# Peptides against a protein of PDB entry 3JWR: the designs that were tried, part 20

Target 1, 323 residues: chain A of PDB entry 3JWR
Amino acid sequence: TRELQSLAAAVVPSAQTLKITDFSFSDFELSDLETALCTIRMFTDLNLVQNFQMKHEVLCRWILSVKKNYRKNVAYHNWRHAFNTAQCMFAALKAGKIQNKLTDLEILALLIAALSHDLDHRGVNNSYIQRSEHPLAQLYCHSIMEHHHFDQCLMILNSPGNQILSGLSIEEYKTTLKIIKQAILATDLALYIKRRGEFFELIRKNQFNLEDPHQKELFLAMLMTACDLSAITKPWPIQQRIAELVATEFFDQGDRERKELNIEPTDLMNREKKNKIPSMQVGFIDAICLQLYEALTHVSEDCFPLLDGCRKNRQKWQALAEQ
Target 2, 298 residues: chain A of PDB entry 3JWR as posed
Amino acid sequence: TRELQSLAAAVVPSAQTLKITDFSFSDFELSDLETALCTIRMFTDLNLVQNFQMKHEVLCRWILSVKKNYRKNVAYHNWRHAFNTAQCMFAALKAGKIQNKLTDLEILALLIAALSHDLDHRGVNNSYIQRSEHPLAQLYCHSIMEHHHFDQCLMILNSPGNQILSGLSIEEYKTTLKIIKQAILATDLALYIKRRGEFFELIRKNQFNLEDPHQKELFLAMLMTACDLSAITKPWPIQQRIAELVATEFWEQGDQVGFIDFVCTQLYEALTHVSEDCFPLLDGCRKNRQKWQALAEQ

## One batch from the design tools (peptide)

Design b1_p11_2_s3 (made by RFdiffusion4, then SolubleMPNN; from b1_p11_2, 4 letters changed)
Fold by OpenDDE base, seed 4:
Structure b1_p11_2_s3 (fold): chain B 323 residues (1-323), chain A 11 residues (1-11)
Amino acid sequence: as target 1 above (323 residues)
Amino acid sequence: MDVVAPYTPPE
């Protein structure tokens, strides 16, 4: 395609030029081509292209395929969200120095997972999918969408000309896919809530050990969630804009819940309760985000900007809630 | 819990 030719022929700017190592990164000013260039840079600077012998054209095609399999009519859970999740992962790995704590296969899997974790998202949550009796709800009992996202990820990885994992051994391939699946499934916030207590307790007791395979898996899950929720850590103007996108998507779901399911939406999904957004954001930060970024910062102090951003945004949302 | 999370808190 013309898009592939343009991407494959383009000079890829440095990570410094692209600012993709910054936790404060914003994609708002970037074209789709520039987001693809950023993605190439992430793979390159993580040594994934070299270590796994990725062909440049194949990587370009894969990136474009991933981007293409996000819906444009979804306000938040689109390519830009996936891209920002991957960028936060990249920043956490580089600037946050998490790279030094992980294997190349784990890094490969996390980056693929971050980019792929919401593939073909429909702008509705698992509860809606289940209540609407969607065909996907017949296939999976829990984490319905996350299973679908992984299926889409696998489909793309196995598509002709998109096989970025072709340089891996059979064992490396199996390991990578396992980690990708676990990482994508970990983005189900319900699973985060179930598992986070173990992680926080290990940190609190100073018993956290990445050499333990179970704790490694747990950490990768927490890291995925931290990147997926990273919008809450962004500078206030960026945070507000992203919160508007999230609210738009949630209100669209709430409107559909009223119309299609004949139910009253939760306050989160209820357009009529827009005035509760600031207080709900404070609640979200306190209940979900703060402890996660605190724990991540304990694993690597260089991740502090995520925690600091989250705290600053809590203050901003609290100030709005008091008006 | 009404949290305007990028993810809906599980009911």
Scores: peptide ipSAE 0.056, ipTM 0.794, DockQ to the pose 0.061; fails the geometry check
Fold by OpenDDE base, seed 3:
Structure b1_p11_2_s3 (fold): chain B 323 residues (1-323), chain A 11 residues (1-11)
Amino acid sequence: as target 1 above (323 residues)
Amino acid sequence: MDVVAPYTPPE
């Protein structure tokens, strides 16, 4: 395709030029081509291209295939969300110095998972899918969308000309797919809530050890959530704009809940309760985000900008809630 | 910012 030719022939700027090591990064000014170039740089600077012998054209095709399998008519859960999740992962690995704590296979899996974690997202949550008796709800009992996202990820990885993992041994391939699956499933906030207590307790007791395989798996799950939610850590103008995209998608779901299911939506999904967004954001930060970024900062102090950004945005949302 | 409504603390 013309898009593939343009991407494959383009000079890939440095991570410094692209500012993709910055926790304050914004994609708003970037074209789709520039987001793909950033993605190539992430794979290259993490040594994934060299270590796993990726062909440049295959990587370019894979990136474009992943981008193509996000829906353009979904306000938030689209390619830009996946790209921003992957950029936060890259920043956490490099600037946050988490790279030195992980294996190359874990890093490979996390980057693929971050880019793939919301593939073919439909702009509705698992609860809506269950209540609407969607065919996907018949395939999976829990984490319905996250299983679907993984299935889409696997389909792309196995598609002709997209096989970025072809340089791996059979054992490395199996390990990588296992980690990708676990990482994508970990983006279900229901699973995060279920597991986070164990992670926080290990940190609190100063017993956290990445050499333990179970604790490693737990950490990878928490890191995925931290990157997935990282919009809450961004500079205030970026945070506000992303919050508007999320609200748009949630209100669209609420409108469908009224029309298709004949139910009153929750306040978060209710367009008529837009004035509650500031207080709901404060509640979300307190209930979900703060402890996670605190714990992550305890694992690596260089991740502090995520915690600091979250705290600053809490203050901004609180000030709006008091108005 | 998946403010997942179910996880918003009750006011």
Scores: peptide ipSAE 0.048, ipTM 0.789, DockQ to the pose 0.057; fails the geometry check
Fold by OpenDDE base, seed 5:
Structure b1_p11_2_s3 (fold): chain B 323 residues (1-323), chain A 11 residues (1-11)
Amino acid sequence: as target 1 above (323 residues)
Amino acid sequence: MDVVAPYTPPE
């Protein structure tokens, strides 16, 4: 395609030029081509291209295929969300110095998972899919969308000309796919809520050890969630704009719940409750975000900008809730 | 507590 030719021939700017190492990064000013260039740089600077013998054209095609398999009519859970999740992962690995704590296969898996974790997202949550009796709800009982996202990820990875993992041994390939699956499934917030207590307790007791395979798996899950939620850590103007996108998607779901399911939406999904967004954001930060970024900062102090951003945004949302 | 999460609420 013309897009592939343009991407494959383009000079890839440095990570410094692209600012993709910054936790404060914003994609709002970037074209789709620039987001793809950023993604190439992430793979290159993490040594994934070299270590796993990725062909440049294959990587370019894969990136474009991933981007294409996000829906354009979804307000938040689109390519830009996946790209921002991957950028936060890259920043956490580089600036946050988590790269030194992980294997190359784990890094490869996390980056692929971050880019792929919401593939073919429909702008509705698992509850909606279940209540609407969607065919996907018959295939999976829990983490319905996350299983679908992984299936889409696997489909792309196995598609002709998209096989970025072809340079791996059979064992490396199996290991990578296992980690990708676990990482994508970990983005189900229900699983996060279920597992986070173990992680926080290990941190609190100073018993956290990444050399333990179970704790490694737990950490990768927490890191995925931290990157997936990272919009809450962004500078206030960026955070506020992303919150508007999230609210738009949630209100669209709420409108569909009324129309298609004859259900009164929750306050979060209810357009008429827009005035509650600031207080709900404070609640979200307190219930979900703060402890995660605190724990992540204890694993690596260089991740502090995520925690600091989250705290600053809590203050901003609280000030709006008091008005 | 209604939390504004970009994620599907757990069932």
Scores: peptide ipSAE 0.053, ipTM 0.790, DockQ to the pose 0.064; fails the geometry check
Fold by OpenDDE base, seed 2:
Structure b1_p11_2_s3 (fold): chain B 323 residues (1-323), chain A 11 residues (1-11)
Amino acid sequence: as target 1 above (323 residues)
Amino acid sequence: MDVVAPYTPPE
């Protein structure tokens, strides 16, 4: 395709030029091509291209395939969300110095997972999929969408000309796929809620050890969630705009819940409750986000900008909730 | 201003 040719022939700017090491990064000003260039830079600067002998054209095709398999008519859970998740992962690995704590296979898996974690997202949550009796709800009982996202990820990875993992040994390939699956499934916030207590307790007790395979798996899950939710950490103007996208998608679901399911949506998904958004954001930050970024910062102090951003946005949302 | 809560509270 012309897009592939353009991407493959383009000079990839440095991470510094692209600002992809910044926790304050925004994609709003970037074209789709530039987001793809950023993604190439992430793979390159994490040494993944070299270490796993990725062909440049194959990587370019894979990135474009991943991008293509996000829906354009979904307000938030689209390519830009996946790209921002991956950028936060990259920033956490580089600027947050988490790269030094992980294996190359774990880093590879996390980056692929971040880019892939919401593939073919339909702008509705697992509850909606279940209640609507969607065919996917017959395939999976829990984490329905996350299983679907992984299936889409696997499909792309196995597609002709998209096999970015072809340079891996069989053992490395199996390990990578296992970690990708675990990481994508970990983006189910229901799973996060179930598992976070163990992570926080390990941190609190100063017993957290990445040399323990179980704790490593737990950390990768928490890191994925931290990147997935990273919009809450962004500078306020960026946070506000992303919040509008999320609300738009949630309100669209709520509208569908009324029309298709004949149910009253929750306040979060109720367009008529738009005035509650600031207070709901404060609640979300307090209940979900703060402890996660505190714990992450405890693992690596260089991740503090995520925590600081989250705290600053809490204050902004609180001020709006008081108006 | 709009909620960035990807959190659907568990029912």
Scores: peptide ipSAE 0.054, ipTM 0.782, DockQ to the pose 0.049; fails the geometry check

Design b1_p11_2_s4 (made by RFdiffusion4, then SolubleMPNN; from b1_p11_2, 6 letters changed)
Fold by OpenDDE base, seed 4:
Parts: sequence; C-alpha cells; structure tokens
Structure b1_p11_2_s4 (fold): chain B 323 residues (1-323), chain A 11 residues (1-11)
Amino acid sequence: as target 1 above (323 residues)
Amino acid sequence: MDVVEPYVPPE
C-alpha cells in the first residue's frame, strides 16, 4: 500500500525530536504517519528491533495493521488512545527508568500490549456488551472486551507480513504472548480493583520485590493500568480535551442504554448529568488513580510526573466542582 | 499488501 511505502521509506526522527520520552506528551498535533513514526522509534529505542531481529517493513506493516484495527467512529477508545497508552509506557520505561527493572521480553510484551489493548473497541463497556447479549458475551464470562482485544492482537501478530515476533524462540514467543495476554486483561478496571490492594500493601510494607514472579506479574498489571489511565496525568488543557472525548463516548453509550436497553444510565454515562463531570472526575481520581501513581512512584521515583499531574488535575477538577 | 482488516460483526 502507499501508506506502507511512505512509512517504510520515511526517516524516523529521534525520541527527543518526537518528545515521546515526555510524560506531558500530546498527540493532538500529530498526523497518523507521525504516530506510526513515533511507534517505530519506541521499538527502536527500547532495543526491541535489534534484540528480536525485527524487519523494518514487517514492523511498519504491523503498526499500520494495529492502527487499522481501531475504529474511527469511536470517540475515545481508538488508535490515539492506544498510541498514548504506548507512549506513556515508553516514557515510564525510559524517563521513569522502569526499563532497567524488566526483561526485554517483558518490555516487548508491554509495548505490544499497550498498542493492542483496545483493538476493535466498540465504544461500549463490558456491562453494555453483556446486557445487550452480544455474541462476544457468549464467548467470555468476564473481561469480555479485553479477551477480544487480545484475540485481535494475536490475529494481527500471526497475519502474513505482520509477524514481528518471528525472531523469537518458541519459548520466548510463548512467554511474550502470556505477558501480552495478562497485560491486556489487566486493563479491565474490574481486575485492577480486585488486585490493587495486594500491590499497595506490598509497597506499604516495603515488601515489594520484582524478583518474585507473582509480584512481577502484579507490577506489570499495575503499570499497564497506570499507562491506560495516563490521560488523567496530562497537563490540564490536554486532560480537559481527553475528558471531553471520554464523556462523549460514555454519553453515547448512555444514550444507547436508554434507547436499546430501556435503562437509566449511571451518572457517568448520563448526558443529562454533564454538570457532574468535575465531581465525578475528582471521585475517579480519588478512588482509582491517586494510590496507583503513588505506588508506582514508590517503585520508581522518576515516575513522579504522573503522580504530580494527577494531583494537579484533581485540584483543577475540584475547583470546577465548587463553581 | 496484507494490512489486517478490522472485524466487522454482521448486521
């Protein structure tokens, strides 16, 4: 395709030029081609291209395939969300110095997972999929969409000309897929809520040890969630814009819940409750985000910009809630 | 060139 030819022939700018190491990064000004170039740079600078012998054309094709398998008619859970999740992962690995705590396979898996974690997202949550009796709800009992995202990820990885993992041994491949699956499933906030207490307690007791395989898995799950929610950490103008996209998608679901399911949506998804967004954002930050970024900062102090951004945005949302 | 097409559920 013309797009693949253009991408494969393009000079990939440095991470510094692209600012992809910055926790304050915004993709708003970037073209789709530039997001693909950023993605190539992430793979290159994490040494994944070299260590796993990725062919440049195959990587380019894979990136374009991943991008193509996000829906354009979904307000928030689209390629740009996946790209921003991956960029936050890259920043956490580089600027946050998490790279030195992980294996190359874990890094490979996390980057693939971040880019793939919402593949073919439909702009509705698992509750809607279940209540609408969608065919996917018959395949999976829990984390319905996250299982689907992983299936899409696996499909792309196994597609002709997209096999970026072809340089791995059989054992490395199996390990990588296991981590990818766990990482994608970890983006189900319901699973986060169930598991986070163990992570926070290990941190609180100074018993957290990444050499323990179970704690490593737990950390990777928490790191994925931290990157997935990283919009809440962005500079206020970026945060506001992303919050509008999220609200748009949630209100679209709420409208469908009224029309298709004959139910009253929750305040979060209720267009009539738009004035509650600031207070709901404060509640979300307090209930879900703050402790996570605090714990992540305890694992690596260089992740502090995420916590600081979250705290600053809490203050901004609180100020709006008081008006 | 083999860019994977998104899955579209039947209407």
Scores: peptide ipSAE 0.015, ipTM 0.571, DockQ to the pose 0.030; fails the geometry check
Fold by OpenDDE base, seed 2:
Structure b1_p11_2_s4 (fold): chain B 323 residues (1-323), chain A 11 residues (1-11)
Amino acid sequence: as target 1 above (323 residues)
Amino acid sequence: MDVVEPYVPPE
């Protein structure tokens, strides 16, 4: 395609030029092409292209395929969300110094997972999918959408001309896919809520050890969630704008819940309750986000900007909630 | 799923 040709022929700017190492990064001013260039730079600077012998054209095609399989009519859970998740992962690995704590296969898997974790998202949550009796709800009992996202990820990875993992051994390939699956499934916040207590307790007791395979898996799950939620850490103008996108998508779901399911939506999904957004954001930060970024910062102090950003945004939302 | 097809250079 013309798009592929343009991407494959383009000079990829440095990570410094693209500012993709910054936790404060914003994609708002970037074209789709520039987001793809950023993604190439992430793979390159993490040594994934070299270490796993990725062909440049194949990587370009894969990126475009992933991007294409996000829906444009979804306000938040689109390519830009996935891209920002991956950028946060890159920043956490580089600036946050987590790269040195992980294997190359884990890094590869995390980056693929971050980009793929919401593939074909429909702008509705698992609860809606279950209640609407969607065919996907018959295939999976829990984490319905995350299973679907992984299935989409796997299909793309196996598609002709998109096989960025073709340079891996069979064992490396199997390991990578396992980690990708675990990482994508970990983005179900319901699973996060179930597992985070173990992680926080290990940190609190100073017993956290990445040499333990179970704790490594747990950490990768927590890191994925931290990147997935990283919009909450962004500079206030960026955070506020992203929160509006989230609210838009949630309100669209709520509207569908009324019309299609004859259910009054929860406050989170209720357009008529938009005045509660600030207080709900404070609640979300307190209940979900702060502890995670605190724990992550204990693993690597260089991740502090995520925690600091989250704290600053809590203050901003609190101030709005008090009006 | 709609995957970007391999680019085939024009002849």
Scores: peptide ipSAE 0.010, ipTM 0.507, DockQ to the pose 0.016
Fold by OpenDDE base, seed 3:
Structure b1_p11_2_s4 (fold): chain B 323 residues (1-323), chain A 11 residues (1-11)
Amino acid sequence: as target 1 above (323 residues)
Amino acid sequence: MDVVEPYVPPE
C-alpha cells in the first residue's frame, strides 16, 4: 500500500526527538504515520529488531496491520490507546529501568502485547458481551474480549508479510506467545483485582523476587495493567481529555444497554450521571491505581513519575468533586 | 445486531 511504502521509506527519528521515553508523553499532536514511526523506534531501541532479525518491511507491515485492526468508531479503545499503552511500556522499560530486569523475549512479548491487547475492541465491556449473548460469550466464559484480542493478535502475527517472529526458534516462539497471551489476559481488570493482593503482599514483606518464575509472571501482569491504565498518570490537561474519551465510550455503552437490553446502566456508564465523573475518578484511583503505582515504584524507583502523576490527578479530581 | 465491522485483513 501507499501507507506501507511511505512508512518503510521514512527516516525514523530518535527516541529523544520523539519524546517516547517520557512518562508525560502525549500522542494528541501525532499523525498516524508518526505513531507508526514511534513504534518502529520502540522495537529498534529495545534491540528487538537486531536480536530477533526482524525485516524492516515486515515490521512496518505488522504495525500497520495492528493499527488497521483497531476500530475507528470506538472513542477510547482504539489504536491511540494501544499506542499509548506501548509507549508507557517503552518508558517503563527505558526511563523506569525495568529493561534490565527482563529477558529479551519478555520485552518482545510485552511490547507486542501492549500494541495488541485491545485488537478489534468494540467499545463495550465483557459484562455487555455476556448480557447481550454475543457469539464471543459462547466461546469464552471469562475474559471474553481479552481472549478475542489475543486471537486477533495471533492471526496478524501468522499472516503473510506480517511474521515479525519468523527469526525466532520454535521454543522462543512458543515462549513468546505464552507471555503475550498471559499479558493480554492480564489486562482484564477482574484478573488484576484477583491477583494484585499477592503482588502487594510480596512487596510489603520485602519478599518480591523476579528470579522466581511465578513472581516474574505476576510482575509482567501488573506491569501490563500499569501501562494500560497509564492515562491516569498523565499531566492534568492530557488526563482530562482522555477521561472524556473514556466517558464517551462508557456512555455509548450505557445508551446501548438502555436501548438494546432494557437495562439501567451503572453510574459509570450513565450519561445522566456525568456530574459524578470527578468522584468516580477519585474512587477509581483509590481502589485500583494508587497501590499499583506504589508497588511498581518499589520494584523500580525510576517509575516514580507514574505514581506522582496519579497522585496529582487524584488531587485535581477531588477538587472538582468538591465544587 | 452489533454491526460487527468485519475483520480487516492485514497489510
Scores: peptide ipSAE 0.027, ipTM 0.621, DockQ to the pose 0.025; fails the geometry check
Fold by OpenDDE base, seed 5:
Structure b1_p11_2_s4 (fold): chain B 323 residues (1-323), chain A 11 residues (1-11)
Amino acid sequence: as target 1 above (323 residues)
Amino acid sequence: MDVVEPYVPPE
């Protein structure tokens, strides 16, 4: 395609020029081509292209295929969300110095998972899919969308001309796919809530050890969630704009819940409860976000900007909730 | 699923 030719021939700017090592990064001003160039830079600067012998054209095609398999009519869970998740992963690995704690296969898997974790997202949550008796709800009982996202990821990775993992041994390939699956499934917030207590307790007791395979798996899951939710850590103008996109998608679901399912939506998805967004954001930060970024900062102090951003945004939302 | 197909050179 013309898009592939343009991407493959383009000079890839440095990570410094693209600012993709910054936790404060915003994609709002970037074209789709620039987001693809940023993604190439992430793979290159993490040594993934060299270490796993990726062909440049194959990587370009794969990135474009991933981007194409996000829906454009979804307000938040689109390519830009996946791209921002991957950028936060890259920043956590580089600026947050998490790269030094992980293997190349784990890094490869996390980056692929971050880009792929919401593939073919439909702008509705697992609860809606289950209640609507969608065909996907017949295939999977739990983490319905996350299983679908992984299936889409696997289909792209196996598609002709998109096989970025062709340079891996059979063992490396199997290991990578296992980690990708676990990482994508970990983005189900229900699983996060279920597992986070173990992680926080290990940190609290000073017993956290990345050399333990189970604790490594747990950490990768927590890191995925930290990147997936990283919009809450962004500078206030960026965070507020992303919160509006999330609210738009949730209200669209709420409208569909009324129309298609004949149910009253929860406050979070109720357009009539828009005035409760600030207080709900404070509640979300307190219940879900703060402890995660505190724990991540204990693993690597260089991740402090995520925690600091989350705290600052809590203050901003609290000030709005008091009006 | 709509993937980006490999470039096929013209015959």
Scores: peptide ipSAE 0.018, ipTM 0.533, DockQ to the pose 0.016

